# Peptides against a protein of PDB entry 3ZN8: the designs that were tried, part 68

Target 1, 125 residues: chain A of PDB entry 3ZN8
Amino acid sequence: LEEYDKIQKKMEDVMEGKGKLTLRDVYAQIIALRKMGPLSKVLQHIPGLGIMLPTPSEDQLKIGEEKIRRWLAALNSMTYKELENPNIIDKSRMRRIAEGSGLEVEEVRELLEWYNNMNRLLKMV

## One batch from the design tools (peptide; made by RFdiffusion4, then SolubleMPNN)

Design b2_p20_3_s3 (from b2_p20_3, 16 letters changed)
Fold by OpenDDE base, seed 3:
Structure b2_p20_3_s3 (fold): chain B 125 residues (1-125), chain A 20 residues (1-20)
Amino acid sequence: as target 1 above (125 residues)
Amino acid sequence: DKEFFDRLLQLLIAEKQKRL
């Protein structure tokens, strides 16, 4: 409950333009969601999602769950400075993160691109 | 990926609506 309240307050501050969503905030949110159980259980706690989106197949849930595990490995391999300011992640840092997490460089790039797209969307809300 | 993003967006929208 305390973790959810902290994340909620941070999300409120970002929506009010009082802050920027960082990869640290993303990490905290993923961990909080993981405490609810597997991705299938997480989706059950989202009212209206089943109405707005087709129910994912079991295979799609497995793929999504694996992607989350991979992104957590990447996030765990980042420094505090990188988590707080992902824009400093150059090609050298990206390679180090990939090697430290057992991922391809392209998977780390995908995470960073997703984060950038999310931040752009949040500014439009 | 997409589902996590959608969840985060929904939480943000819900908080915005709570303040109106």
Scores: peptide ipSAE 0.110, ipTM 0.610, DockQ to the pose 0.340; fails the geometry check
Fold by OpenDDE base, seed 1:
Structure b2_p20_3_s3 (fold): chain B 125 residues (1-125), chain A 20 residues (1-20)
Amino acid sequence: as target 1 above (125 residues)
Amino acid sequence: DKEFFDRLLQLLIAEKQKRL
């Protein structure tokens, strides 16, 4: 709970324009969520999920868990400098991260694109 | 895959907006 609250506060600071979401923050969030249990259990603790969004199927949850696992592998293969400033990740760094994580370069690109989209959305809120 | 994470994000944002 304490780790989750810190992540939540960080996200608030980012939404208020007082901070920047980094891949380090993403890593911390994924770890905190995993400590709460599988994604299915995490989603069960979100109030109003069943009202606001269709409950993901078991297959969608399995795909989501596997994607999280792969993203953690990518994040574990990044340098501290890359985690703090993902904008420095060029094609050479992306290839190294992919090789180190056992992922395709495209999967690393997808993570970075998701991160960039996330930051864009947080700035609009 | 992207849709799932986008939805998860929307949930996290919505949950936070309820607490503000």
Scores: peptide ipSAE 0.099, ipTM 0.626, DockQ to the pose 0.318; fails the geometry check
Fold by OpenDDE base, seed 2:
Structure b2_p20_3_s3 (fold): chain B 125 residues (1-125), chain A 20 residues (1-20)
Amino acid sequence: as target 1 above (125 residues)
Amino acid sequence: DKEFFDRLLQLLIAEKQKRL
């Protein structure tokens, strides 16, 4: 619960324009969520999720957990400078990250696209 | 996969809006 409140406060600070969300912040959030237990338990602690989202099937939870694991592998293969400023990640850096994490380049691209879209949405709120 | 994280973000935004 305390880790969840820290995540919320940081998201609030970003949405108030007091900060920029970095991949370091994303990494810290994913780690905090994983400490709460399996994805199923994490979802039970998010207020309103059970009202707004259908309960994921066991197979959907497994797919979600696998995706989180893959993104963590990519994040662990990034340099500190890349985590703090993901906009410096070019095609060469993306390939290195993919090779270091055992992922396809497309999966690393998907993570970066998600991050960019998320930052765009946070600026509109 | 992307849809899951987009939904998670929307939930975090919605929770903030309830606290304002």
Scores: peptide ipSAE 0.117, ipTM 0.636, DockQ to the pose 0.316
Fold by OpenDDE base, seed 4:
Structure b2_p20_3_s3 (fold): chain B 125 residues (1-125), chain A 20 residues (1-20)
Amino acid sequence: as target 1 above (125 residues)
Amino acid sequence: DKEFFDRLLQLLIAEKQKRL
């Protein structure tokens, strides 16, 4: 709960323009969510999710949990500098991260694209 | 798969805004 509150506060600071979301923050969020248990339990603790989204099927939860595991492997293969400033990740770094994590380069690209989209969204709110 | 995570994070952000 305390880790969740810290992540919440940081997301507030970012939405208020007082901070920048980094991949280190994404990593911390994934770890905090995993401490709550499987993705199904995490979703049960999100108020309003069951009202705003259809309840994911068990298969969708499994796919989601596998994707979180893959993204965590990619994040574990990044350097501190890459986690703090993902914009430095060029094609060479992306390939190294993919090789180190056992992922395809496209999966690492997808994570970075997702991060960029989230950071853009947070600046617009 | 990407759309699911995008929606999940948007919800996490939206629910936080309601608690402020």
Scores: peptide ipSAE 0.108, ipTM 0.632, DockQ to the pose 0.319; fails the geometry check

Design b2_p20_3_s4 (from b2_p20_3, 13 letters changed)
Fold by OpenDDE base, seed 3:
Structure b2_p20_3_s4 (fold): chain B 125 residues (1-125), chain A 20 residues (1-20)
Amino acid sequence: as target 1 above (125 residues)
Amino acid sequence: DKEFQERLLTLLVAKEKEKK
């Protein structure tokens, strides 16, 4: 719960223009969400809440979980400077990250594109 | 696994170089 609150505060700060979202923040968010996994399942069983939250199919949840695991492997294969400043990640760095994580270079590119899109959206809100 | 050790070493070296 404390980790989740820190992440929410960080997101709020970024939305207010007081900070920049980094891949370190993304990593922290993923870890917090995984720790809340059991709680999230409990919340989905609360009558009335499941109607308000489109519950992805079980298959979509599994695919999403596997994708998140692959992204965690990529993030764990990054240096601190890369996590703090993802814009320095060139083709050589992407290849190293991919090889270190057992991913395709395209999967690393997809993570970076997702990050860039998310960072743009947060700045517009 | 030799491949895992080599990949880990490469990452550790990259991380140490960027701490400097």
Scores: peptide ipSAE 0.176, ipTM 0.699, DockQ to the pose 0.023
Fold by OpenDDE base, seed 2:
Structure b2_p20_3_s4 (fold): chain B 125 residues (1-125), chain A 20 residues (1-20)
Amino acid sequence: as target 1 above (125 residues)
Amino acid sequence: DKEFQERLLTLLVAKEKEKK
């Protein structure tokens, strides 16, 4: 819970233009969300929340979980400088990350594209 | 697995190089 609050505050600071979202922040969020996994299931049983939140199918949950695991493998294969400044990740770095994580280069590119899109959206708010 | 060891070594070397 304390880790979650720190991450939420960081996201608020980024949305207010007081900070930059990094892949380190993304990593921390993914870990926090995974720790809340059982709690999220409990929240789905709260009347009214389950109606407003589209409940993904069990298959979609599994696909999403596998994608997150693959992204975590990529993040674990990055250096601190890459996590802090993803813009330095060139083709050589991307290949190293892919090889280290057992992923295709295109999957690493997809993660970076997702990050770039998210960071652009946060700057527009 | 030799390939895994080589990949891990490459990452470790990259991490140490960037700490300096």
Scores: peptide ipSAE 0.167, ipTM 0.681, DockQ to the pose 0.023
Fold by OpenDDE base, seed 1:
Formats: sequence, C-alpha cells, structure tokens
Structure b2_p20_3_s4 (fold): chain B 125 residues (1-125), chain A 20 residues (1-20)
Amino acid sequence: as target 1 above (125 residues)
Amino acid sequence: DKEFQERLLTLLVAKEKEKK
C-alpha cells in the first residue's frame, strides 16, 4: 500500500505538470501491480465494476501478463540513466537492451512508444 | 549459461560507463 501511494502521488505530480513519468516509475508500477495481483483479481469480482470494465478474456489476461513480463525483462536490461531519461535510448542502446532481455528490437521500440504515448497523454490532462 | 553471462557483462559495463 505504501508503494502504491507513492506511485499514485507520482502520477498526480506528472498530471499536474510537476514532474515527468519515467521508465523507473513504470517499473515500480508494474512491480506494485504484480504484488497486488490477488487484489486486482478481487476488484474484478466487485459487483458493478465488472459491468463498467469489460473483463478481458482469460486469454487476453495471459497475453497481457506475458507482454508485461517481457517489458520487465527489457527494463531490467536498462541503465539507470536510460530508465530516468528514455529519450537517450538510440538504436545502439535499444539493440543492447533487446539482446540483454532476449527480446526483438521491435518489442523494445514498442515499449518506448507506449511510454512516449503515456507521457504525452499525462501532460495533456 | 554463457549467453546469460555475456548479456549481464554487457549491461554491467554499460552501467559502469554511465556512472562516470
């Protein structure tokens, strides 16, 4: 819960323009969500929320979990400077990250694109 | 395995270079 509160505060700061989302923040969020995995499943069983949130099929959940696992591998293969400033990740860095994580370069690119899109959206709110 | 060691070494070297 304490880790979750820190993540929420960081997200609020980013939305207010007081900070930026980093890949370190993304890593922390993923770890927190995985720790809360049983609780997240409990939320799906709350009457009324299941009507508002299309429950992804079990297969979609598995695909999503595997994608997150692959992204964690990529994040673990990054330097601290890359995690804090993902914009420094050039083709050479991206290849190193891919090789270190056992991913395709395109998968690392997808992670970075997702990050950039999220960061843009948070700044627009 | 050898591949894991090589990957880890590459990352460690990259991290040490960025500490400077």
Scores: peptide ipSAE 0.217, ipTM 0.736, DockQ to the pose 0.023
Fold by OpenDDE base, seed 5:
Parts: C-alpha cells; structure tokens; sequence
Structure b2_p20_3_s4 (fold): chain B 125 residues (1-125), chain A 20 residues (1-20)
C-alpha cells in the first residue's frame, strides 16, 4: 500500500506537470499492479464494478500477463540512466536490452513507443 | 553465446557504475 501511494503521488505530480514519467515509474507501477493482482480480481467481484469493467477472457489475461512479464524483463535489462531517461535508448541499447531480456528488438521498440505515447498523453492533461 | 555474456557483463558493470 505504501508503494502504491508513492506511485500514485508520483503520477499525480507528473499529471500536474511537476514531473516526468520515466520507465522507472513504469517499472514500479507494474510491480505494484502485480502485488495487487489478487486485489484487482477482488475488485472485479465488487457489485457494480464488474459490470463497468469488461471481463477480459482468460486467454486475454494470460496474453496480458505474458506481455507484462516480457516488459519487466526488458526493464530489468535497462540501466538506471535508461530507466530514468528512456530517450537515450538508441538502436545499440535497444538491441542489448532485447538480447538481455530474450525479446525481439521490435518488442523493446513497442515498449518504448508505449512509453512515449503515455508521456505525450500525460503532457496533454 | 559469447556475445550475450559480454553484453550481460557490460550491463552489470554499467548498472554498478550508476549505483555509485
């Protein structure tokens, strides 16, 4: 809960333009979501919330979980500087991250593109 | 894979340098 609160506060600061979303923040958020995994399932059983949340098929949940695991592997294969400033990740760094994580370079590119899109979205809010 | 080992070592060294 304390980690979640720190992440939430960080996200609020980013939303307010007081900070920048980093891949370190993404990493922390993914870890928090995994820790809350059972809790998120409990939330889906709360009357009223389950109607508003499309219940992904079990197969979609598995695909999502595998994608998250792959992204965590990529994040674990990054340096602190890369996590803090993903814009420094060039083709050479991307290849290193891919090899270190057992991913295709394109999957690492997808993660970075996702991050860039999220960071753009946060700047528009 | 020797290249993989070298890259892993490079990453580990890079991370340790950044922790300091």
Amino acid sequence: as target 1 above (125 residues)
Amino acid sequence: DKEFQERLLTLLVAKEKEKK
Scores: peptide ipSAE 0.110, ipTM 0.599, DockQ to the pose 0.024

Design b2_p20_4_s1 (from b2_p20_4, 13 letters changed)
Fold by OpenDDE base, seed 1:
Structure b2_p20_4_s1 (fold): chain B 125 residues (1-125), chain A 20 residues (1-20)
Amino acid sequence: as target 1 above (125 residues)
Amino acid sequence: DERKRREAALLRLIYEFLRK
């Protein structure tokens, strides 16, 4: 997948301190992963997964798939400016995104917290 | 190894996505 290669390069740039991960990048990555099929199939394409991480149960895969769907709904409800600069998302924007996506405000907050944590983790690689 | 770093980053992303 050409899209997958672009995302990997972006992740590498972030890990090398040459860039910042945005929600646009996250969106593109999720879309690329979804094109590979169900989450179970995606995980099977990752070498060494069974060695580095415990194998997810069927229930965990279903929960993960549902979470991806919900976060995509949130991302689809964001403006381009918000996707490029997630730090501008205040309480008012977060409420709008939640209403537009049919999610609870807390679910949108969880996505933003995950993003911030992920950005820190990527810089540590 | 750049490939291993890419794999580790992707694994972290997926793991954090599933765990939380």
Scores: peptide ipSAE 0.117, ipTM 0.635, DockQ to the pose 0.349; fails the geometry check
Fold by OpenDDE base, seed 5:
Structure b2_p20_4_s1 (fold): chain B 125 residues (1-125), chain A 20 residues (1-20)
Amino acid sequence: as target 1 above (125 residues)
Amino acid sequence: DERKRREAALLRLIYEFLRK
């Protein structure tokens, strides 16, 4: 519960332009969400999802669950400095992370690009 | 209820980006 509140506050600060979202913040949130159960159960707690988005198929839920699992593996293979400052992750670091997580380099790149896009979007709000 | 709404907002944000 305390972790959720911390992440929520961090997100509010980011939305207000008082801070930046790091991969550490993302990691903490994903871990917290995983404690709620499978992605299917997590999505049931999102108000209005069924109105705004089509109900994900079972296959889509499985794909999403697998993606989360893979990203967690990547995040677990990052150093504290990398989690706090993902922009320092060069090709060498990315390869190390991929090897350590059992992922393709492209999957690690996808995570980083996702983060960059998210951070850009949050800065526009 | 308020906490649940806050959690849901974060969940929604993560979901919106994860599905992309």
Scores: peptide ipSAE 0.127, ipTM 0.652, DockQ to the pose 0.316
Fold by OpenDDE base, seed 3:
Structure b2_p20_4_s1 (fold): chain B 125 residues (1-125), chain A 20 residues (1-20)
Amino acid sequence: as target 1 above (125 residues)
Amino acid sequence: DERKRREAALLRLIYEFLRK
């Protein structure tokens, strides 16, 4: 719970333009969310979500859970420097991460693209 | 207010994570 609160505070700070969200922060948050149970249970803990967003189908939830597992494997294969500054991940590093995690290079690329989009979104507010 | 901000941040993360 304490770890989760620290991550949330950091995310809030980033949203206010006070800092940078790293893949380390993302990793920690995913782990914290996983401790709450399956993605379906996590979504139930968010008040008003059912009003603001359409409820994901069972298939979408399954895909989401699998995606989480794959991304965790990729994150576990990154160095500390890469987690703190994902911008250093070139094609060679991306291939190493993919090989180390048992993923396709495209899956690692997708994670990095998501991170970049997320970081931009958080800073926009 | 702080709670609502935390919830919004988490929502955005989950939403973007699930986005194809």
Scores: peptide ipSAE 0.121, ipTM 0.640, DockQ to the pose 0.353
Fold by OpenDDE base, seed 2:
Structure b2_p20_4_s1 (fold): chain B 125 residues (1-125), chain A 20 residues (1-20)
Amino acid sequence: as target 1 above (125 residues)
Amino acid sequence: DERKRREAALLRLIYEFLRK
């Protein structure tokens, strides 16, 4: 719970323009969420979710769980330098990460694209 | 409300996982 609060505070600082979200922060956040159980259980712990977001179907939850599993595999195959500075990840690094995690290069690219989009959204708030 | 801001950040992360 204490580690989760630190991650939340860091995300708030990023939203306020006081910091930068790294893939290390993403990794820590995913691990903290996984400690709460399956994605369905995590969503049940978030008050007002049904008002803020459409309720995911069972199939969407399964897809979400599988994506989390795959992204964790990719993150586990990254170096500390890559986790702290994802912008250094070139095509050669993406291929190495994909091979090390048993994923397609496109799945690693999707994670990096998501990360870049998330940072852009956080800076706009 | 600091708690609501934390929940909103977490919701955004989860939503982006589910949206694609």
Scores: peptide ipSAE 0.127, ipTM 0.640, DockQ to the pose 0.350

Design b2_p20_4_s2 (from b2_p20_4, 8 letters changed)
Fold by OpenDDE base, seed 2:
Structure b2_p20_4_s2 (fold): chain B 125 residues (1-125), chain A 20 residues (1-20)
Amino acid sequence: as target 1 above (125 residues)
Amino acid sequence: REEEEKRTALLKLIYEFLRK
């Protein structure tokens, strides 16, 4: 719970323009969420989520859990320089990360696309 | 109120990460 609160505060600081979200921050967030247990338990600890967003089905929770596991594998295959500055990840780096993590290149691309979209949204707030 | 709105936006982003 304490680690989750620290990450939430950091994300809030980024949303306020006080910092930049990196893949290192994403990695730390995933690890903190995993320590809370299954995705269903994590969602129960998020105040107001059940009121603001529809409750996911059991199948959706399983899909989400598997995706988190796969993204964690990709992040574990990145260099420190890539985690701190994901914009340097070209096609060659993406292929290396995919091979090192046992994932398809498209799954690594999806992670990077999500990260880029999140940064765009944070800048709009 | 603005801080609450930012918190809500963050929670939505986390949810979208977990749902997809």
Scores: peptide ipSAE 0.110, ipTM 0.612, DockQ to the pose 0.311
Fold by OpenDDE base, seed 3:
Structure b2_p20_4_s2 (fold): chain B 125 residues (1-125), chain A 20 residues (1-20)
Amino acid sequence: as target 1 above (125 residues)
Amino acid sequence: REEEEKRTALLKLIYEFLRK
């Protein structure tokens, strides 16, 4: 719980333009969320979600859960430097991460693209 | 206000995870 609060505070700081979201922050948050149980249970703990966002189907939840597991494998295969500054991840690093995690290179690329989009989205608020 | 910010951050993260 204490770790989760620290991560949330970091996210708030990033949203206020007081910090930069890194893959380390993302990794920590995913781990904290996973400790709350399956994605469906996590979503139930967010008041107003059903009003603000369409409820995902069971199939979408399963796909999302699997994607989280795959991304965690990729994140576990990254170095501290890569987690802190994902922009250094070139084709060679991406291939190494993919091989180390048992993923396709395209899956690692998707994670990095998601991170970039997420970081931009958080800074817009 | 602080709770709303936390909720918004978490919602954005989850939404982006599920969308792709």
Scores: peptide ipSAE 0.111, ipTM 0.622, DockQ to the pose 0.338
Fold by OpenDDE base, seed 1:
Structure b2_p20_4_s2 (fold): chain B 125 residues (1-125), chain A 20 residues (1-20)
Amino acid sequence: as target 1 above (125 residues)
Amino acid sequence: REEEEKRTALLKLIYEFLRK
């Protein structure tokens, strides 16, 4: 719980423009969420989610869990420098990460695209 | 309030991405 609170505070600081969201932050957040249990339990802790978003099916939750697992594999295959500065990840680095994690290059690209979209969203708000 | 909006947007994006 204490680790989760620290990570949440850091995420809040990033959202307030006091810092930059990195893949290290993403990694830490995913680990914290995993400690809370299955994705279904995580979603239950999000205020207003059930009002704003449709309730996910069991199958959707399973897909989400698998995606998280794949992303963790990718993140575990990144260097510290890459986690802190994901923008340095070129095609060669993506291929290495994919090979190291047992993923397709497209899956690594998807993670990076998600990260970029997340940063864009945080800047828009 | 703005922070809450950012948090909600982030969580929404994660949720939508994970369920696809």
Scores: peptide ipSAE 0.117, ipTM 0.636, DockQ to the pose 0.383; fails the geometry check
Fold by OpenDDE base, seed 5:
Structure b2_p20_4_s2 (fold): chain B 125 residues (1-125), chain A 20 residues (1-20)
Amino acid sequence: as target 1 above (125 residues)
Amino acid sequence: REEEEKRTALLKLIYEFLRK
């Protein structure tokens, strides 16, 4: 619980423009959420989500759960420096991460693009 | 209240991107 609170505070600081979202932050957040159980259980604990988003089908939850597993594999294959500064991840690093995680390079690219989009959006909030 | 709203917004964002 204490670790989760620290992560939440960091994310709040990012939302307030006091910090920068890194892949390390995202990784920590995902791990913290995963401790609550499967994605279906996690989503049930998010206040207001049912109002803000349509309730995902069982198939959508399964897809989301698999996506999380694959991205965690990629994140686990990154160096500390890459997690803190994802912008340094070039084609060579991306290939290494893909090979280390058992993913396609395109899947690693998708994760990085996701991160960039998320970080950009968070700066607007 | 404000903190909770921020947490919810972040979790919503994560959810929206993960399901793509």
Scores: peptide ipSAE 0.127, ipTM 0.627, DockQ to the pose 0.373

Design b2_p20_4_s3 (from b2_p20_4, 11 letters changed)
Fold by OpenDDE base, seed 2:
Structure b2_p20_4_s3 (fold): chain B 125 residues (1-125), chain A 20 residues (1-20)
Amino acid sequence: as target 1 above (125 residues)
Amino acid sequence: EERERRRRALLQLIYEFLRK
């Protein structure tokens, strides 16, 4: 719970234009969420989710949980410099990360694309 | 109002993650 609150505060600071979300922050968030249990239990702890978002199907939850595991493997294969500055990750680094995590290069690219989209979204809010 | 905006943004991030 304490780690989750710290991450939420950092996301709030980024929305206010104070700092930048890094892949280290994403890593910490994934770890915090996993400590709460499976994705289904995490979603149950979010007040008002059923009003604001459609309830995910069991299949969607399963896909989401597997994606979290894959992204965690990719993040564990990154250097400290890459986690703090994901913009340095070129094709060579993506291939190394993919090989080290047992993933396809496209899965690593998807994580980086998601991260870039999240940073854009946070700056627009 | 600002707290509710921040909460909505966080929920949107989770939604965008789950739908992909």
Scores: peptide ipSAE 0.123, ipTM 0.648, DockQ to the pose 0.299
Fold by OpenDDE base, seed 3:
Order: C-alpha cells, then structure tokens, then sequence
Structure b2_p20_4_s3 (fold): chain B 125 residues (1-125), chain A 20 residues (1-20)
C-alpha cells in the first residue's frame, strides 16, 4: 500500500505538470499492484471505480494479468537508461528487449505505445 | 472540485492499465 501511494502521488504530480512518467514508474506500479494480489482484488481497493467504470469480466481479468506479467518481463530486460528515457528505445533495443524477455517484438512495441499514450494523457489532464 | 476531477482521471488511467 505504501509503494502504491507513492506511485499515485507521482502520477498526480505528473498530471499537475510536475515531472514525467517513466517506465521505471510503470515498473514500480506493476510491482505494487502484484503485491496487492489478483487484478480483481486490486480493483476492489480502488474507491469509486465500481461506480464509475464497468466491472471487467473474468476472462478480461485473466488476459490483463497475463499482459502485466509479459510487460514485467520486458521491463526487467530494459536498461536503467531505457526505463528513465523510453524514447531512446529504437528497433535494435526493442529487438534485444524482446529476445531477453522471450516476447515478440510487437509486444514490446505495444508496451511502448501504451506508455506514450498514457504519458500524453497524463500531461493533457 | 479540480482535485476530485484529477483523482477520477487518475483512477480511469489505472483502470485502462489493468484492462489492457
């Protein structure tokens, strides 16, 4: 919970225009979420989420948990410089990360695309 | 009001992370 609160504060700071979201922050978030248990339990700990957002199906939760595990493998295969500055990840780095994590290059690309979209959304809100 | 709006947006982003 303490680690999760730190990540929430970091995300709030980024939304306020203070700093930037990095893949290190994403890594920390995944670790914190996994410590809370299955995604179903994590979602139960988010006040108001069940009122504002549709509850995901059991199949959707399973897919989400598998995706998180795969992204964690990719993040574990990144260098510190890549985690802090994901924009330096070119095709060569992306291939290395994929090979090191046992993932397809497309899965690494999807992670980076998701990160870029999230970072844009956080800065816009 | 603005703080609550930011909180709701953050929760939505967390949800989007968890479902993808």
Amino acid sequence: as target 1 above (125 residues)
Amino acid sequence: EERERRRRALLQLIYEFLRK
Scores: peptide ipSAE 0.119, ipTM 0.642, DockQ to the pose 0.296
Fold by OpenDDE base, seed 1:
Structure b2_p20_4_s3 (fold): chain B 125 residues (1-125), chain A 20 residues (1-20)
Amino acid sequence: as target 1 above (125 residues)
Amino acid sequence: EERERRRRALLQLIYEFLRK
């Protein structure tokens, strides 16, 4: 619960324009979520999930857990400078990260696209 | 109201993460 509150506070700070979400923040959040247990258990602690959003199926949760593991591998293959400033990740860096993590370049691109979409969402809310 | 807005945003983030 304490780790969940830290994630929420960081998101709130970004929403208020007090900072930018970085991939370092994403990494820290993913690690915090994993310490709470399986994604299914994490979601059970979110009040109103079943009311406001369709409850993810067991298959969706399994896919989500696998995606988390793959994205952690990508994040572990990034430099500190890339984690703090993801916008510097060009095609060459993306290929290096993919090779270092055992992922396809498309999977690394998906992570970066998700990150960019998340930053846009947080700025609009 | 602000707390509920933040909760909805977080839930949307989780949903977007879990989607294929």
Scores: peptide ipSAE 0.132, ipTM 0.656, DockQ to the pose 0.285; fails the geometry check
Fold by OpenDDE base, seed 5:
Structure b2_p20_4_s3 (fold): chain B 125 residues (1-125), chain A 20 residues (1-20)
Amino acid sequence: as target 1 above (125 residues)
Amino acid sequence: EERERRRRALLQLIYEFLRK
């Protein structure tokens, strides 16, 4: 709960322009979620999810769990500097991360694209 | 309002995480 609250506060700070979301924050969030159990159980504990978002299908949950696993592998292959400043990750770094994590470069790119989209979204809210 | 804003942001993050 403590790690979860910290991430929520961080997201709030980003929305208020008082901070930035980093991949370290993303990593902490994933770890916090994993401690709560499978994604299906985590989602069940989110109040109002069924009202605000359609309940993910079983297939979507499986895809989500696999994506979490892969992204954790990528994040574990990043340096501290990359986690704090993902914008420094160039093609060479992406390839290294992919090789170190056993992922395709495209999967690492997808993570970074998602991160960038989240930052843009949070700044617009 | 603040709590609701945080909840919406978190749900959006999860949604964007799950989608391709």
Scores: peptide ipSAE 0.135, ipTM 0.659, DockQ to the pose 0.321

